# Ledger of designs, part 239: peptides against a protein of PDB entry 3HUF

Target 1, 320 residues: chain A of PDB entry 3HUF
Amino acid sequence: MWIIEAEGDILKGKSRILFPGTYIVGRNVSDDSSHIQVISKSISKRHARFTILTPSEKDYFTGGPCEFEVKDLDTKFGTKVNEKVVGQNGDSYKEKDLKIQLGKCPFTINAYWRSMCIQFDNPEMLSQWASNLNLLGIPTGLRDSDATTHFVMNRQAGSSITVGTMYAFLKKTVIIDDSYLQYLSTVKESVIEDASLMPDALECFKNIIKNNDQFPSSPEDCINSLEGFSCAMLNTSSESHHLLELLGLRISTFMSLGDIDKELISKTDFVVLNNAVYDSEKISFPEGIFCLTIEQLWKIIIERNSRELISKEIERLKYA

## One batch from the design tools (peptide; made by RFdiffusion4, then SolubleMPNN)

Design b2_p29_8_s3 (from b2_p29_8 with E2K I3V E12K E21G N22E Y25R E27L)
Fold by OpenDDE base, seed 3:
Structure b2_p29_8_s3 (fold): chain B 320 residues (1-320), chain A 29 residues (1-29)
Amino acid sequence: as target 1 above (320 residues)
Amino acid sequence: SKVEEEEELAKKENEEELGDGERERDLLL
């Protein structure tokens, strides 16, 4: 989201969130959803137009800011952004920090990008929330991204957490829920006057972890917890692979259960399968190898004695 | 649009405004 603040009293000492939309900026406007009052004698009654675009799909993958357009409204002294005069037709900016000088005002408006990029675990929740979040200047998507700051967990009562949720947790993404998204939606009007009223996602995250026994106390409890073990997995998802890497596993990939030969079995401690393959092919599992689902693996790795638990299961099946 | 009308109004107002921008320079000298 874009936040503006200014030196001196030209913004009345307030910080403001700018959502996607158009703002007339000047001395003789009233602060509202489309106007920014700036108090200086050298600022025109209506001095500039700020236009913030909605997030692009590219912004979701890069964590880049919403495009910020500045147009001077044919003022006597013009408008500058980052010491450059704004062109006659307006200029667009993708920098994370903008110093906006209106006319000869000795104080600048500082616009800065607060990075927030929300990944969703399921397409249904994305479809429900994406439009509202995009109108807040928040990029949204389903795919894994290094720019992802927040991850929306699906609250299905009694369901196991998904691989996406597991991976989001281990990569230290702030996990949030629908309650946080709802809270964000209610604050939209109040944050116009005070950007500090934006809800802290870390409180939501702490509450999720505290109230759900499917999470360890920290990602650090699980990261590299299985160092020295080797697994094989079906090449089904990148997130599953990255999750197993974060556990410190050596990973081999295979395309079918028929590719699991004696050589692979000799080098592999266990096989990780998705639920569909596990349920359909349970009778056809190779002899002498421990096969489990990623959800079964997760239940083991969140335990304090995860290494001892896995070692016992490996031994049990090697000697059966 | 309301924004276009307000931009056109702003342009006209700014053409008429002789801009008092000389006086703030004298306080920094």
Scores: peptide ipSAE 0.215, ipTM 0.737, DockQ to the pose 0.236
Fold by OpenDDE base, seed 1:
Structure b2_p29_8_s3 (fold): chain B 320 residues (1-320), chain A 29 residues (1-29)
Amino acid sequence: as target 1 above (320 residues)
Amino acid sequence: SKVEEEEELAKKENEEELGDGERERDLLL
């Protein structure tokens, strides 16, 4: 999201979130969803227009800012952004930091981009929330991105957490829920005057972890917890592969259960399967190897003695 | 649009301030 602050008292000592939309900026406007009052004698009554675009798909993957347009409203002394005079038709900016000088005002308005990109685990939840979040200047998507800061878990009561949620947790992404999204939808008016009133996602995340026994206390408890073990997985999911890598596993890939030969069994401690393959092919599992789902693996990983538990299961099947 | 109307109002106000602008130079000194 874009945040503005200013030197001196020209913004009344407050920071403001700018959502996607158009703002008239000047001395003789009242702060609202379309106006930014700046208290200086050296600026025009209506000095500039700021226009913030909605996030692009590219912004979700890059963590780049919403496009920021500045237009001078034919003022005597013009407007500058980053020491450059704004062109007569306005200029657009993709820099994360903008120093906006209105006329001869000795104080600058500092606009800065706070990175927030929300990944969704469920396409239905994305469809429900994406429009509202984009209107807050928050990029949203389904696919994994290095720019993702937050992850919306699917609240299916009584189900195991998804692979996406497991991976988001290990990536140290802030996991949030629908309750946080609901809270975000209410802040649009309150944050006009004070950007500090933005809800803390980290507090939501702490509450999710505390109230769900499917999470370890920290990602660090699971990262590299299976270092030295080897697994084989079906080449189906990049997220599943990355999850197993974060556990410190040596990973081999196969195309079918029929490709699990004696050589692969000799080099592999266990086989990781998706739920569909595990349930359909239980009878066809190779002899002498431990097969489990990612969700079954996760249940072992969250235990403090995960290495001992895995070792015992591997041993049990070698003597069966 | 309301934004366009306000931009046109702003331009007109700023054109008028260009005319009065000899006097405000003396208040910032």
Scores: peptide ipSAE 0.214, ipTM 0.723, DockQ to the pose 0.280
Fold by OpenDDE base, seed 2:
Structure b2_p29_8_s3 (fold): chain B 320 residues (1-320), chain A 29 residues (1-29)
Amino acid sequence: as target 1 above (320 residues)
Amino acid sequence: SKVEEEEELAKKENEEELGDGERERDLLL
């Protein structure tokens, strides 16, 4: 989201969130959802237009800002952004920090991008929330992104946590739920006199972890916990691969169980399968190798003695 | 649109203030 602050008292000492939309900026406007009052004698009654676009798909992957358009309203002294005069037709900006100078005002409006980028675990929840969140200037998507700040956990009652949720936890992304999204969707500019009034996602996260026994106490308990072990990975998602990497595993990727020969079995501690392959092919698993799903692996790695548990299962199947 | 009307009003006000702009030179000195 865009936040504006100003040097001196030209914004009355207040910060303001700017959502996607259009704002008339000047000395003789009243602060509302489409106007920003700026108090200076050198600023025109209506000085500039700010237009903030909704986030793009690219912004989801980069954590880049919504496009910020500035137009001077034919003022005597013009408008500058980052020491450059705004062109007669307006200019668009993708920088995360904008210093906006209105006329000869000695104080600047500082616009900065606060990164918030929400990944969803499933397309149905994304379809439900994306429009409302985009209107807040929050990029949304399904695919993993290094720019993601928050992850929406799919709460199916009685199911194990998904691979996406496991990975989001281990990469230290803030896990949130629909209750947090509902709160965000009610946020209006008129309620945000202060950017500090944004809901604490960390409190939502703490409550999710505390109330679910499928989470370890911390990501640090699991990160590199399986260092020194080797696995073969079959037909898993990219998230499954990244999850296994965060566990410290050496990973070999294969396309079929038929690729698992005696030589591979001698070099691999266990095989990780997706649920569909595990359920369909469990009778045809190679002899002398431990095969499991990510969800079965997760149940082991959340235990304090995970290395001993894995070692016992590997030994049990090598000598059976 | 309301925004376009307000932009036109702003331009007109700023053109009129271009005429009064001889007086504001003295306050920034």
Scores: peptide ipSAE 0.212, ipTM 0.724, DockQ to the pose 0.297
Fold by OpenDDE base, seed 5:
Structure b2_p29_8_s3 (fold): chain B 320 residues (1-320), chain A 29 residues (1-29)
Amino acid sequence: as target 1 above (320 residues)
Amino acid sequence: SKVEEEEELAKKENEEELGDGERERDLLL
């Protein structure tokens, strides 16, 4: 989201969030959802129009800002952004930092982009929330992105956390829930005067982790915890592969259980299967290898003695 | 201060500005 601050108390010493929308900026407007009062004698009654666009799909992958348009309202002294005069038809900006000079005002409005990009684990939740979050200037999506700052965990009571949630946790993404999204949707009016009223997602995250025994104490407890072990997996999920890599595993891929030959077994400590294959094919597992699901692996990896637990399971099946 | 002098100069020059810019109605449509 865009945040504005200003020098010389021209914004009354307050930081303001700018959501997607249009703002008339000037000396003689009242602060509301569409107006920004700037207190300077050198600023016109209505000086500029700011227009912030909704996030693009590209912004979800790049963590780039919503496009910021500035138009001068035919003022005698014009408007500058980053020391450049705004063109007569207005100009659009994708920089993360904007210094906006209104007329001859000696103080600048500083606009900066605070990155917030929300990944969803569930398409139904994305469908429910995407529109509202986009109207807050928050990019949203389902696919993994290096720009993601937050991840929405689907709280089904009594369900195991998903591979997406596991991976988001290990990537140090802030895990949030629907309660945070609800709260986030209500703040739009309150943050007009004070950008600090934006809810802290880290508090929500801490509460999720504290109240759910399916999470380790930290991502660092799991990252490279299985270094030196090798696994084989079905070539079906990129997120599953990346999760296993973050555990420090050497990974071999196969297309079917029939491809698990004696050579692969000799080089592999265990086989990771998806739930569907595990449940359907458990009667036909190759002899002499430990097969488990990612969810079963996760239950082991969150334990303090994960390496010893994995070693015991591997040994148990070698002697069976 | 230089800031006060610039504000006073700008104030005089902007008070002489007869243009209220684009009407708000035309900007919000």
Scores: peptide ipSAE 0.040, ipTM 0.615, DockQ to the pose 0.047

Design b2_p29_8_s4 (from b2_p29_8 with I3V E5K L9E E12K E21G N22E Y25R)
Fold by OpenDDE base, seed 5:
Structure b2_p29_8_s4 (fold): chain B 320 residues (1-320), chain A 29 residues (1-29)
Amino acid sequence: as target 1 above (320 residues)
Amino acid sequence: SEVEKEEEEAKKENEEELGDGERERDELL
């Protein structure tokens, strides 16, 4: 989201979130959803127009800002952004930091991009929330992104957490739920006057972790916890592969259970399968190897003695 | 739009103020 602050008292000492939309900026406007009052004698009554675009799909993957347009309203002294005079038709900016000078005001308006990019685990939840979040200047998507700051877990009562949720947790992404999204939707009016009233997602995350026994205490408890072990997996999902890498596993990939020969078994401590393959093929698993699902692996990894538990299961099958 | 109308009104006001707006600046130095 865009946040504006100013030097001196020209913004009354307040920070403001700018959502996608159009704002008339000047000395003689009243602060509302479409106006920004700036108090200086050198600023015109209505001095500039700010226009913030909704997030693009590219912004979800790059963590880039919503496009910020500035237009001078034919003022005597013009408008500058980053020491550059704004052109007659306005200029658009994709920089994360903008120093906006209105006329000859000695104080600048500092606009900065606060990165917030929300990944969804469930396409139905994305479909429900994407429009509202985009109207807050928040990029949204389903696919993994290095720009992702927050992850919305699929809340199904009595279901195990998904591989996406496990991976988001290990990536140290702030996991949130529908309650945070609901709260986020209500703050739009209150944050006009005070950007500090933005809800802290970290508090939501702490509550999720505290109240759900499917999470370890920290990502650090699981990251590299299986260093030195080797696994084989079906080439299923990139998220599953990255999850196993974050556990410190050496990973071999195979296309079918028939590719699990004696050589692969000799080099592999266990085989990771998806639920569908595990359930269909459990009667025909290769002899002498430990086969498990990612969800079964996760249940072992969240335990404090995960290495000991896995070692015992591997040994049990080597001596059987 | 209402915004476009306000923008045009603002430009017109700023064009009219181009004549009078010289006097207010010298009092803050």
Scores: peptide ipSAE 0.274, ipTM 0.770, DockQ to the pose 0.290
Fold by OpenDDE base, seed 3:
Structure b2_p29_8_s4 (fold): chain B 320 residues (1-320), chain A 29 residues (1-29)
Amino acid sequence: as target 1 above (320 residues)
Amino acid sequence: SEVEKEEEEAKKENEEELGDGERERDELL
């Protein structure tokens, strides 16, 4: 989200979130959803227009800012952004930090981009929330991104956490739920006066983790916990592959259970399967190999003695 | 839109202030 602040009390000592939309900025406007009052004698009654665009798909992958347009309203002293005079038709900015000077005001408005990118675990939840979140200047998507800051957990009561949720947790992404999204939707008017009134996602995250025994105490308890072990997996999910990499596993890939030959078995401690293959093909598993699902693996890795548990299961099935 | 109308009104006000701008230059000096 874009946040503005300023020195010299020209913003009354307040910070403000700017959502996608248009703002008239000047001395004689009243602060509301489309106006920003700036208190200085050298600023015109209505001095500039700020326009913030909705996030692009690229912004979701890069964590880049919503485009920030500045137009001077034909003022005597003009407007500057990063010491450059704004052009007659306005200028657009993709920099994360903007120093906005209105007229001859000795103080600048500092605009800065706070990155917030929300990944969804399923397309239904994305379809429900994406439009509203984009109108808050929050990029949204389904695919993993290095810019992802938050992950929406799909809560089905009594279901195991998904691979996406497991991976988001290990990546130290802030896991949130629908309650946080609902809260975000209600604060829009309150943050006009004070950007600090934005809900803290870390409190939501702490409550999710505290109330769910399917999470380890920290991501650090699981990261590289299986270093030195080798697995084979079906080449079906990138998230599953990245999850196993974060566990410190050496990974081999195969296309079908028929590709699991004696050579692969000799180099592999266990085979990771999806639930559908595990349930349908368990009768045809190769002898002398430990096969498990990611969810079964997760139940082992959240235990304090995960390495010892896996070693015992490998030994048990190798001699069975 | 209401924003476009306000932008046009703002420009007119600022153009009028440019015309009187010889007098305010003398008050700030």
Scores: peptide ipSAE 0.275, ipTM 0.752, DockQ to the pose 0.336
Fold by OpenDDE base, seed 1:
Structure b2_p29_8_s4 (fold): chain B 320 residues (1-320), chain A 29 residues (1-29)
Amino acid sequence: as target 1 above (320 residues)
Amino acid sequence: SEVEKEEEEAKKENEEELGDGERERDELL
């Protein structure tokens, strides 16, 4: 999200969030959803237009800012951004930090990009929320991205958390829920005056973790917790592979259960399967190997003695 | 749009201030 602040009380000592939209900026405007009052004698009554575009798909993957357009309104002293005079037709900026100088004002408006990119676990939740979040200047998507800061957990009561949620947790992404998204949708008016009134996602995350026994106390409790163990998995999901890597597992991939030969069994402690393969093929599992789902593995991983638990299950099946 | 109209009004106001703007320069110096 774009945040503006300024020295010399020209913004009344407040930080403001700029959502996607158009703003007339000047001395003789009233602060609202389309106006930014700047208190300085050297600023025109209506001095500049700021236009913030909605996030692009590229911004979701890069964590880049929404495009920021600045136009001078034919003022006597012009407008500068990063010491450069704004062109007569306006200029567009993709820099994360903008120093905006209005006319001869001795104080600059500092615009800075606070990165917030929300990943969704499912297409239905994305379809429900993406438009509203994009109107807040928040990039949204389904695919994993190195720019993701937040992850929306699907609240299905009584279901196991998804692989996406497990992976987001281990990546130290802030897990949020529908209640946080609802709260975000209500802040648009209140944050016009004070950007500090944005809801704390970390508080939401702490509450989710505290109230859900499917999470360990921290990602650090699970990261590399299975170091030294080896698994094999069906080559179906990159996210599942990355999750198992974060557990510290040595991973072998196979294309079918028929590829699980004596050689693979000899070098593998257990086989990780998706639910569909586990349920359909359970009767045909190779002898002498421990097969489990990612969700079953996760239930072991969240336990304080995960290494002992998994060792006992491996031993139990070697002697059965 | 209302924004485009406000921009045109603002530009016109600023062009008019360009004419009067010799006097306010002396108060800011």
Scores: peptide ipSAE 0.268, ipTM 0.756, DockQ to the pose 0.313
Fold by OpenDDE base, seed 2:
Structure b2_p29_8_s4 (fold): chain B 320 residues (1-320), chain A 29 residues (1-29)
Amino acid sequence: as target 1 above (320 residues)
Amino acid sequence: SEVEKEEEEAKKENEEELGDGERERDELL
């Protein structure tokens, strides 16, 4: 989201969130959802237009700002952004930091981008929330991104957390839920005057971890917890592979259960399967190898003695 | 739109202020 602050009390010492939309900026406007009052003698009554676009799909992958357009309203002294005069038709900016000078005002408006990018685990939840979040200037999507700051877990009561949620947790992404999204939808009016009133997602995250026994105490408890073990997996998802890498596993990939020969079994401690393959092929599992789902593996790795637990399961099946 | 109308009114007001602009130059310095 864009936040504006200013020197010299020209914004009355307040920080303001600018959501996607159009703002008339000047000395003789009233602060509201479409107007920004700036108090200086050198500023025209209506001096500039700020237009913030909704996030693009590219912004979701880059963590770039919503496009910030500045237009001077044919003022005597013009408008500058980053020491450059704004063109007569307006200019567009993708920089994360903007120094906006209105006329001959000795103080600048500082606009800065607070990066927030929300990944969804569930396409139905994305479809429900994406429009509202985009209207807050928050990029949204389903695919993993290095720009992802927050992850919305799918709340199915009594279900195991998804691989996406597991990976988001280990990647140290802030996990949030629908309650946080609902709270975000209510703050739009209150944050006009004070950008600090934006709800802290970290509190939501702490509550999710504390109240759900499917999470370890920290990502650090699981990262490299299985170092020295080797697994084989079906080449099904990138997220599953990255999750197993974060556990410190040596990973071999295979295309079918028929590719699991005696040589692979000799080099592999266990086989990781997706739920569909695990349920359909349970009768045809190779003898002498431990086969489990990612969800079953997760239940082991969240335990404090994960290495001893997995070693016992491997031994139990090698000697059965 | 209401915004476009306000922009046009603002531009007109600023053009008029440009015309009167010899006198207020001394009070704003």
Scores: peptide ipSAE 0.273, ipTM 0.754, DockQ to the pose 0.345

